# Peptides against a protein of PDB entry 5KEZ, part 40

Target 1, 320 residues: chain A of PDB entry 5KEZ
Amino acid sequence: NVAIYNPFRPWWERYQPVSYKLCTRSGNEDEFRNMVTRCNNVGVRIYVDAVINHMCGNAVSAGTSSTCGSYFNPGSRDFPAVPYSGWDFNDGKCKTGSGDIENYNDATQVRDCRLTGLLDLALEKDYVRSKIAEYMNHLIDIGVAGFRLDASKHMWPGDIKAILDKLHNLNSNWFPAGSKPFIYQEVIDLGGEPIKSSDYFGNGRVTEFKYGAKLGTVIRKWNGEKMSYLKNWGEGWGFVPSDRALVFVDNHDNQRGHGAGGASILTFWDARLYKMAVGFMLAHPYGFTRVMSSYRWPRQFQNGNDVNDWVGPPNNNGVI

## One batch from the design tools (peptide; aimed at target 1 Y104 D253 H258)

Design b2_p18_7_s1 (made by RFdiffusion4, then SolubleMPNN; from b2_p18_7, 13 letters changed)
Fold by OpenDDE base, seed 5:
Structure b2_p18_7_s1 (fold): chain B 320 residues (1-320), chain A 18 residues (1-18)
Amino acid sequence: as target 1 above (320 residues)
Amino acid sequence: SKEEMLANRKKLQEHLAK
């Protein structure tokens, strides 16, 4: 991915890929393979956060400022380490003036335009699908158990399916023959937009962002909400079917006040309430649960916004 | 940037919550 120095090595640089090389601040491919092997050998499975909707931002300067030193040129859509070229992006498909998503009530913009400048891959193309599948298959062959598909809301479900149809079975060294990768898709659906979580049920599980938002409201006792109202928690609250739901109290985005959930989201900053929420989540049978492991950072609020929400995991001058 | 993206998402979600 791109190496960002302003701010200094933010967490979100990880979501601006320039190649599919397993070469980042977390380590190299050999180290990753070693980790996956060691984890699998003790029954711990690895699920990769796969960024396949886009490459890096269009405004990033061309060069070799990347975690593996790969050259890239956003201006010309040149990513030779893949390789991608100008033919592999949705620039001509997006009809907005800016080339970015301007209206989230327009599903075509949400999927065909750039997510705040992030170069949008043409997932309709078999070539692009194949390059992504090759990346994911390499991970599968290493021994990962599945994937979180980042920004799934911004990809056509059919394109995702086409990629998934190219995937190998899981590595038989650790998984039963014929096992398929576990897929969960990040889709923010709190209602009010045309894209629905149900659009993606055919590809795997989806994130249920209503879960953390509503649970936070209840635990905080906002708006007269009571724990007794949780009697029909799950589908009774309008959530997706349990067998399609991946549930969580918070994630890295809404922990920083970004995206879905708003101020209702409980985090480790509210330790007691957070423990209550996580405890409830783990005790309740609804959905597939995900528990957050995060870190503290020096929050500085200005006009209600944390100006340090970019701060990444603990590091030594950029070295993790 | 991703930060800008998140900021925009926050704004949108807040609007929808009203």
Scores: peptide ipSAE 0.032, ipTM 0.683, DockQ to the pose 0.383
OpenDDE base, seeds 1, 2, 3, 4: peptide ipSAE 0.032, 0.028, 0.029, 0.034; ipTM 0.687, 0.699, 0.675, 0.682; seed 4 fails the geometry check

Design b2_p18_7_s2 (made by RFdiffusion4, then SolubleMPNN; from b2_p18_7, 13 letters changed)
Fold by OpenDDE base, seed 2:
Structure b2_p18_7_s2 (fold): chain B 320 residues (1-320), chain A 18 residues (1-18)
Amino acid sequence: as target 1 above (320 residues)
Amino acid sequence: SKEEMDAARKAFAEHLAK
């Protein structure tokens, strides 16, 4: 991914890929392989956060400022380490003046235009699908158990399916023969927009962002909500079917006030309430549960916004 | 820890009763 130095190595630089090389702030491919092996050997499975909707931001300067030193040029859509070129992006398909998503009520824009300037890959192209599948298959062959698909809302479900159809079975050294990768898709659906979580049920599980948002309001006793209302928690609250849901109290985005949930989201900053929420989630039989392991950062609020929301995990001069 | 989990469960139960 791109190496960002202003601010200094933010967490979100990881979501701006310039190659599919397993060479990041977390380590190199050999170290990753070693970690996967050690984890699998003790029954801990690895699921990769796969960023396949886009490459880096269109405004990032060309050069070799990346975690593996790969050259890239966002201006010319040149990513030779893949390789991608201008033919592999949706620039011509997006019809907005800015090239970015401007109206989230237009499903075509949401999927064909750039997410906050991130260069949008042409996932309709078999070449692009194959390059992504190659990346994911490499991970599968290493021994990962599955994937979180980042920004799934911004990809056509059929394009995702086409990629998934190219995937190998899981590594038989640790998984039963014929096992398929576990897939869960990040889709932010709080209602009110045309793209629905149900559009993606065919590809795997989806993130249920209503879960953390509503649980937060209930535990905080906002808007007259009562704990007793949790009696029919799950589908009774309008959530997706349990067998399609991946649930969580918070994630890295909404922990910082981004994405979905706003101020209702419970985090470790409110330790007592957060422990209650996580405990409830683990105890209640709804969805596939995900527990957040995060870190403190020096929050500085200015005009209601944390100016340090970019801060990544503890590191030594950029090395994690 | 187990003690922390028990404390959280107790707190939740008490909060639920309110």
Scores: peptide ipSAE 0.017, ipTM 0.561, DockQ to the pose 0.021
OpenDDE base, seeds 1, 3, 4, 5: peptide ipSAE 0.000, 0.013, 0.012, 0.012; ipTM 0.307, 0.403, 0.388, 0.371; seeds 1, 4 fail the geometry check

Design b2_p18_7_s3 (made by RFdiffusion4, then SolubleMPNN; from b2_p18_7, 14 letters changed)
Fold by OpenDDE base, seed 2:
Structure b2_p18_7_s3 (fold): chain B 320 residues (1-320), chain A 18 residues (1-18)
Amino acid sequence: as target 1 above (320 residues)
Amino acid sequence: SKEDMLAARKKLQEHLAK
């Protein structure tokens, strides 16, 4: 991915890829293989956050400022380490003046235009699908168990399916023969927009952002909410079917006040309430549960916003 | 940046939730 130095190596630089090389601040491919093997050998499975909707931002300077030193040129859409060229992006398909998503009520824009400047891959092209599949298959062969698909809302479900159809079975050294990768898709659906979580049920599970948002309001006792109202928690609250839901109290985005859920989201900053919420989630039989493991950072609020929300995990001069 | 994107999405989702 792109190496960002202003601010200094933010967490979100990982979501601006310039190659599919397993070479980042976390380590190299050999180290990753070692970790996956060690985890699998004790029954801990690895799921990769796969960024496949886009490459880096269009405004990033060309050069070799990347975690593995790969050259890239956003201006010319040149990513030779893949390789991608200008033919592999949706620049000509997006019809907005800026080239970015301007109206989230237009599903076509949401899928075909750039997500705030992030170069949007042409997932309709078999070449692009194949490059992504090769990346994911490499991970599968290493021994990962599945994937979180980042920014799934911004990809056509059919394009995702086409990629998934190219995937290998899981590594038989650790998984039963014929096992398929576990897929869950990040889709923010709180209602009010044309794109729905149900559009993606065919590809795998979907993140249920209503879960953390609503649970937060109840635990915080906002608007007269009571714990007793959780008697029909799950589908009874309008959430997606349990077998399609991946649920969580918070994630890395809304823990920083980003994404979805607003101020209702509970985090480790409110330790007592957070423990209550996580405990309830683990006890209640709805959805596939995900528990957050995070870190503290030096928050500095200015005009209601944390100016340090970019801060990544504890590191040694940029290396984690 | 993704940070900016997510901040924008937060605002939009909060608006839609009203």
Scores: peptide ipSAE 0.029, ipTM 0.695, DockQ to the pose 0.293
OpenDDE base, seeds 1, 3, 4, 5: peptide ipSAE 0.029, 0.027, 0.026, 0.026; ipTM 0.680, 0.671, 0.671, 0.674

Design b2_p18_7_s4 (made by RFdiffusion4, then SolubleMPNN; from b2_p18_7, 14 letters changed)
Fold by OpenDDE base, seed 4:
Structure b2_p18_7_s4 (fold): chain B 320 residues (1-320), chain A 18 residues (1-18)
Amino acid sequence: as target 1 above (320 residues)
Amino acid sequence: SKEQMLENRRKLQEHLAK
């Protein structure tokens, strides 16, 4: 991914890929392979946060300032380490003046235009699908158990399916023969927009963002909500079917919403309430649970926003 | 990503505003 130094190596630089090389702040491919092996050997499975919707931001300077030293040129859509070129992006498909998503009520824009500057891959192209599949298959062959598909909301479900259909079975050294990768898709669906979580059920589980939002409200006792109202928690609260849901109290994004959390979202900053929420989540059978392991950072609020919300995990001069 | 964070903020804010 792009190495960003202003601000200094933010967490979100990981989500601006310039290649599919397994070479990041966390280590190189050999180290990753070693980690996966060690984890698998003790029953800990690895799920990769796969950034396949886009490459880096269009405004990033061309060069070799990347975690693996790969050259890239956002201006010309040149990512030779993949390789991608101008033919592999949705620049011509997006019809907005800016090239970015301007109207989230337009599903076509949401899928075909850039997510605030992030170069949007043309996932309709088999070439692009294949390059992504190759990346994911490499990970599968290494021994990962599945994937979080980043920014799934911004990809056509059919394109995702096409990629998934190209995936290998999991590595039989650790998984039963014929096992398929576990897929969960990040889809932010809190209602009010045309893109629905249900659009993605065919590809795997989806993130249920209503879960954390609603649970936070209840635990905080906002709007007269009571714990007793959780009696029909799950589908009864309008959430996606349990077998399609990946649930969580917070994630890295909404943890950085407004203030210590996106308003209702509970985070480790609210330790007591957070533990209550996480405890409830783990105790309740609804959905596939994900527990957040985050970190403290020096928050600095200006006009209600943490100007240091970019701060990544503890590191040694950029090295994790 | 930063952009996703912003989107999440937007959606969350909209949700809370309802």
Scores: peptide ipSAE 0.031, ipTM 0.681, DockQ to the pose 0.254
OpenDDE base, seeds 1, 2, 3, 5: peptide ipSAE 0.026, 0.031, 0.027, 0.028; ipTM 0.659, 0.693, 0.673, 0.665; seeds 2, 5 fail the geometry check

Design b2_p18_8 (made by RFdiffusion4)
Pose (drawn by RFdiffusion4):
Structure b2_p18_8 (pose): chain A 320 residues (1-320), chain P 18 residues (1-18)
Amino acid sequence: as target 1 above (320 residues)
Amino acid sequence: SWANDQWNKYKDEYAARY
């Protein structure tokens, strides 16, 4: 991923890929393989956050400011370490004047245009699908059990299916024969938009962002909500079917207060209420549960938004 | 910086929608 130095090494630089080499601030390929093997050998599975909608920002300076020193040039669309060229991006397919996503009532541009200027991969091309699949198969054979598909709302459900069609079964040393990767797709669907999370049920589960937003408001006793109203918690509140939901109280993104749910999202900063919300979630049968594990940063709210929400993991001059 | 602008845009889009 791009090594971003202003601001200093933000957590979200990891969502701007430069190549598919397994080489990050978290470690190299040997350390990654070692982790997956050790965890599988004690029965704990690894799920990978797959950033496949885009490469890095179109305005990022060319050079080798990358976590493995790989060269890249966003202006010329050259990512030779993969390799990707200008033919591999949606510049000619997007119809907005800016080339970015401008209107979320237009389902097409949400898919074909750049998400906040991030170079949008042409996922309809077999070559691009193959390069992504090669990356995910490398992970599957190492032994990962599934994937979080980042920014799934900005990918066509069919393109995702075409990529998943190319995946190996899970490593037969640890998983039964014919086992398939666990897929959960990150789609923020609070209603009122043309894209529905149900459009993605063919590919795997989806993140249910309504879950934590509603639970936070209820536990905080905001907007007239009471815990007694949780008697019919689940699809009774308009959530996706329980067998398609990945649920959580907060995630790495919206724990910073700017996300789906804003200030209602309970986090470790609200420890007393947060424990209660996590407890309710873990006790209730709805969904497959994910628990957040975080790091502290110097929060500094100005106008209800944290100007330090970009701060990366604890580090000494960028070394985690 | 470009990263700051990009990040602000991202948050602005979220604020408008969520």

Design b2_p18_8_s1 (made by RFdiffusion4, then SolubleMPNN; from b2_p18_8, 11 letters changed)
Fold by OpenDDE base, seed 5:
Structure b2_p18_8_s1 (fold): chain B 320 residues (1-320), chain A 18 residues (1-18)
Amino acid sequence: as target 1 above (320 residues)
Amino acid sequence: SWAEEQYKKYVERLRKLY
């Protein structure tokens, strides 16, 4: 991914890829392979956060400022480490004036235009699908158990399916023969927009963002909410079917939020309430549970906003 | 929804994508 030095190595640089090389601030491919092996040998499985909707931002300077030193040029859509070129992006398909998503009520814009400047891959092309599949298959062959698909809302479900259909079975050194990768898709669906979580049920599980938001409201006793109202928690609250739901109290994005869509989210900063929420989640049968492991950072609020919300995990001069 | 739109804008701000 791109290496950003101002601010100094923020967490979000990881979501701006310039190659599919396993070479980041967390380590190189050999170290990753070693970790996967050690984890699998003791029954701990690895699921990769796969960023496959886009490459880096269109405004990032061309050069070799990346975690593995790979050259890239956003201006010319040149990513030779893949390789991708101008033919592999949706620039010509997006019809907005800016090239970015301007209206989230237009499903075509949401899928075909850039997510706030991130170069949008043409996932309709078999070439692009194959390059992504090769990346994911390499990880499968190393021994990972599955994937979180980042920004799934911004990809056509059929394109995702086409990629998934190219995937290998899991590594038989640790998994039963014929095992398939576990897939869960990040889809933010709080209602009111044309794209629905149900559009993605055919590809695997989806994130249920209503879970953490509503649970936070109840635990915080906002708007007169009571724990007794959780009697029909799950589908009874309008959530997706349990067998399609990936549930969580917080994630890395909404952990940093303080406005609409994030104010109710419970985090480790409110330890007692957070423990109550996590305890409830783990005790209740609804959905597949994900527990957050995060870190503290030096929060500095200015006008209600944390100016240090970019801070990544503890590191040694940028190396984790 | 309005709440979802505000969340999206916040996430975009956090990621400083350009």
Scores: peptide ipSAE 0.085, ipTM 0.777, DockQ to the pose 0.083
OpenDDE base, seeds 1, 2, 3, 4: peptide ipSAE 0.039, 0.045, 0.039, 0.068; ipTM 0.707, 0.716, 0.705, 0.772; seed 3 fails the geometry check

Design b2_p18_8_s2 (made by RFdiffusion4, then SolubleMPNN; from b2_p18_8, 11 letters changed)
Fold by OpenDDE base, seed 2:
Parts: sequence; C-alpha cells; structure tokens
Structure b2_p18_8_s2 (fold): chain B 320 residues (1-320), chain A 18 residues (1-18)
Amino acid sequence: as target 1 above (320 residues)
Amino acid sequence: SWAEEQHKKYVERLKKLY
C-alpha cells in the first residue's frame, strides 16, 4: 500500500493499495506465511481484510513511496506491480463531474465512481477479476480461511460473485477437502439508500451495522430505549437474517466516532457500557460475532472532531 | 437522511486523501 507520512503512517493507508504483494508494515510474505501456519496449527483461523474495490487515491503522488517499494502512478492509473493501467479503471464509466461519488442515492454512482478519490477498479473486466482472484488465491493457498471484502457496497454483487467463482478451495493441510473460503462483505446499510445488504446475500455474509448502532442506543438509554426491548433482538429489530449477519459492537471505522452508527456506537472508551454490549452480543445467538481488539490513541477534539482519528496501532517510528 | 449522513462522514472523514 501507499506509505503516507503526513499524517505519519495513518491506519487508513492500508486501504490504499498499489500492489497485491504481501509486503506491508506488518511484515513480508514469509513472515505472514509463518504466522498463518502457526495460527492454523493451534486452531486459530485467519481472515484477510481484502481491499479489492480500488487502488490508492487519485491525488497521491507518483513514485515508490509504498510499503514494498513498488512504483505506482495514480495520475496515469499505472500500477505496474499488478499490472493495472488506465484500461482497468472505471474513469470512463463514472458520469459525475468530479469522478467521485456525489450522490449516494444513485446506486450506479456508488459502484462505478471513486470512493473519496480512490481509483475505482473496473471489476466488470475479466482481467481485473483474474488479478484479484490470483491475489486471493495466493492467500488461500497460504492457508487463510476466508476474507472480509472491504467496500463491498461499492462493488456490483455480480462482479464479486465472478471473483469468488474463481477462488480455490481452502488449503487441505488444515481444512477439509472441498472447503470454501468464508466470505463476509462490508456493506453499510442503515436504511434509506438504494443499495441493500440483501443484494449481497448470494456472495456470503454481510456486516450488520444496525446491530452496533441500535445496541448502543439501548444500552445508553437514549430516547427512552430499554434493555427489555431486546427480547426480540435480531430479525425482530429489522436486521438481516441471522445466517447472513456478521455482527459487532464497533469496528475500526466507527470506533472513531464518525462512521456508520454515529455517536451511538459503544467503544472501549466507555468501558462499562462496552463490556455490557459485548457481553450481550456474545450471549445472544443472533449472527456471527466479531469482537474488536483495538488500542488507545491520544484523542484531541476540535470542534467536536478528533483530529487524531488517523492514528494507527502502537508502533516504533512506523515499525509495528 | 441520517443514514446517508453517517455514510458520508464515514467515507469522507476516515479515509481522507492527503
């Protein structure tokens, strides 16, 4: 991914890929392979956060400022380490003046235009699908158990399906023969937009962002909400079917107070309430549960916004 | 809508391009 130094190595640089090389601040491919093996050997499975909707931002300077030193040029859409070129992006398909998503009520824009300037891959192209599949298959062959698909809302479900259809079975050294990768898709659906979580059920599980948002309001006792109202928690609250849901109290995005769910999201900053929420989630049978393991950072609020919401995990001068 | 606002904040604020 792009190495960003202003601010200094933010967490979100990881979501600006310039290659599919397994070479990041977390380590190289050999170290990753070693970790996967060690985890699998003790029954801990690895699920990769796969960023396949886009490459880095269009405004990032060209050069070799990347975690693996690969050259890239966003201006010319040149990513030779893949390789991608201008033919592999949706620049000509997006009809907005800026090239970015301007109207989230237009499903076509949401999927064909750039997410906040991130160069949008032409996932309709078999070449692009194949390059992504090769990346994911390499991970599968290493021994990962599945994937979180980042920014799934911004990809056509059919394009995702086409990629998934190219995937290998899981590594038989650790998984039963014929096992398929576990897929869960990040789709932010809090209602009110044309794209629905149900559009993606055919590809795997989806994130249920209503879960953390609503649970937060209840535990915080906002708007007269009561714990007793949780008697029909799950589908009774309008959530997706349990067998399609991946649920969580918070994630890395909304933990910073500006993501899906807003201020209702409970985090470790409110330790007591957070423990209540996580405990409830783990005790309740609805959905596939995910527990957050995070870190503290020096929050600095200016005009209601944390100016340090970019701060990544604890590191030693950029080295994790 | 509230949902749309939250989504916009999510996208525009947390994954800024510098």
Scores: peptide ipSAE 0.057, ipTM 0.750, DockQ to the pose 0.080
OpenDDE base, seeds 1, 3, 4, 5: peptide ipSAE 0.033, 0.030, 0.048, 0.030; ipTM 0.729, 0.684, 0.738, 0.695; seed 5 fails the geometry check

Design b2_p18_8_s3 (made by RFdiffusion4, then SolubleMPNN; from b2_p18_8, 10 letters changed)
Fold by OpenDDE base, seed 1:
Structure b2_p18_8_s3 (fold): chain B 320 residues (1-320), chain A 18 residues (1-18)
Amino acid sequence: as target 1 above (320 residues)
Amino acid sequence: SWAEEQRNKYVERLKKLY
């Protein structure tokens, strides 16, 4: 991915890919392979946060300032390490003046235009689908068990399906023959927009962002909410079907005080309430549960906003 | 809407490009 130095190596630089090389501040491919093997050998499975909707930001300077030194040129849409070129992006398909999503009530913009400047891949093209599938299949061959599909809301469900249809069965060294990768899709659906979580049910599970938001409200006892109201927690609260839901109390985005769920989201910063929420989540049978493992950063609030919400995870291995 | 407001804050700030 792009190496961002202002601010210094933020967490979100990982979501600006310039290649599909397994070479980031998290480690190199050999180290990743080693981890996957070690985990699989003791029954711990690995899923990958796959960033396949886009490449890096359109305004990033061309060059080799990336975690693995690969050359890239956002201006010309040149990503030779893949390779991608100008033919592989939705520049001509997006009809907004800026090239960015301007109206989230327009599903076409949401899916065909750039998410906050991130170069939007033309997933309608078989070439692009194949390159992504090759990347994911390489990971499957290494031994991963599945994927989180980042920014799924910004991809057409049919394009996602086309990619998934190209995926191999899981590695038979650790999984039964014919096993398929576990897929869940990040879709932020809090209502009020045309794109719905149900649009993606055919591809796999979907993140239920209402879960953490509503649970936070209840645990915080906001608006007279009571724990007893959780008797019909799940579908009874208007959430997606249990077999389509991936649930969580917080994630890396919304634990920073903003995003889907707002201030209701419970995090490790509110330790006692957070433990209650996580405990409830794990005890309740609704959905597939995900527990967050995060880190502390030096929060600095200005006008109610943490100006240091960009701070990335600790890194002391000397690798940039 | 509330949802739109939250989304806008998220997109504009958390995944900000520099």
Scores: peptide ipSAE 0.058, ipTM 0.775, DockQ to the pose 0.082
OpenDDE base, seeds 2, 3, 4, 5: peptide ipSAE 0.049, 0.024, 0.050, 0.057; ipTM 0.776, 0.624, 0.766, 0.768; seeds 4, 5 fail the geometry check

Design b2_p18_8_s4 (made by RFdiffusion4, then SolubleMPNN; from b2_p18_8, 10 letters changed)
Fold by OpenDDE base, seed 4:
Structure b2_p18_8_s4 (fold): chain B 320 residues (1-320), chain A 18 residues (1-18)
Amino acid sequence: as target 1 above (320 residues)
Amino acid sequence: SWAEEQHAKYVARQKALY
């Protein structure tokens, strides 16, 4: 991914890929392989946060400032380490004046235009699908158990399916023969938009952002909400079917006040309430649970916003 | 709406990636 130095190596630089090489702040491919092996050997499975909707921002300077040193040129849509070229992006498909998503009530824009400047891959192309599949298959072959598909809302479900159909079975050294990768898709669906979580059920599980948002409200006792109202928690609260739900109290975005949930989201900053929420989540049978393991950072609020929301995990001069 | 407000925050987050 792009190495960002202003701010200094933010967490979100990981979401600006320039190649599918396994060289990051966390280590190189050999180290990753070693980690996966060690984890698998003790029954801990690895799920990769796969950024496959886009490459880096269009405004990032061309060069080799990347975690694996790969050259890239956003201006010309040149990512030779893949390789991708101008033919592999939706620039011509997006009909907005800016090239960015301008109307989130237009599903075609949401999927065909750039997510706030992030170069949008033409996932309709078999070439692009294959390159992504190759990346994911490499990870599968290493021994990962599945994937979180980042920004799934911004990809056509059919394109995702086409990629998934190209995936290998999981590595039989650790998984039963014929096992398929576990897929969960990040889709923010709080209602009111044309893209629905249900659009993605065919590909795997979907993040249920209503879960954390509503649970936070209840635990906080907002609007007269009571714990007793959780009696029909799950589908009874309008959430997606349990077998399609990946649930969580918070994630890296809404932990920082970004995205779905707003102020209702409970985080480790509210330790007691957070423990209650997480405990409830783990005790309740609804959905597939994900527990957040985060870190403290020096929050600095200006005009209600944390100016340090970019701060990544504890690191040594950018190296984790 | 509440949902729209949350979406706005999501968009704001994405801007940070740019």
Scores: peptide ipSAE 0.040, ipTM 0.739, DockQ to the pose 0.079
OpenDDE base, seeds 1, 2, 3, 5: peptide ipSAE 0.035, 0.032, 0.040, 0.035; ipTM 0.736, 0.699, 0.741, 0.734; seed 2 fails the geometry check

## One batch from the design tools (peptide; aimed at target 1 Q16 L115)

Design b2_p19_1 (made by RFdiffusion4)
Pose (drawn by RFdiffusion4):
Structure b2_p19_1 (pose): chain A 320 residues (1-320), chain P 19 residues (1-19)
Amino acid sequence: as target 1 above (320 residues)
Amino acid sequence: SAAMAQWNAYKAMHMARYQ
């Protein structure tokens, strides 16, 4: 991923890929393989956050400011370490004047245009699908059990299916024959938009962002909500079917208060209420549960938004 | 910086849509 130095090494630089080499601030390929093997050998699975909708920001300076020193040039669309060229991006397919996503009532541009200027991969091309699949198969053979598909709302459900069609079965040393990767797609669907999370049920599960937003408001006793109203918690509140939901109280993004749910999202900063919300979630049968494990940062709210929400993991001069 | 502008645009988009 791009090594971003202003601001200093933000957590979200990891969502701007430069190549598919397994080489990050978290470690190299040897350390990654070692982790996956050791965890599988004690029965704990690894799920990978797959960033496949885009490469890095179009305005990032060319050079080798990358986590493995790989060269890249966003202005010329050259990512030779993959390799990707200008033919591999959606510049000609997007119809907005800016080339970015401008209107979220237009399902097409949400898919084909740049998300906040991030270079949008042409996922309809077999070559691009093959390069992504090669990356995910490398992970599958190492032994990962599934994937979180980042920014799934900005990918066509069919393009995702075409990529998944190319994946190996899970490593037969640890998983039964014919086992398939666990897929959960990050789609923020609070209603009122043309894209529905149900559009993605063919590919795997989806993140149910309504879950934590509603649970936070209820536990905080905001907006007239009471815990007694949780008697019919689940699809009774308009959530996706339980067998398609990945649920959580907070995630790494919206724990910073700017996300789906804003200030209602309970986090470790609200420890007393947070424990209660996690407890309710873990006790209730709805969904497959994910628990957040975080790091502290110097929160500094100005106008309800944290100006330090970009701060990366604890580090000494960028070393985690 | 460009990276900060991009981040601010990302956040603004989320606030406008999901809050």

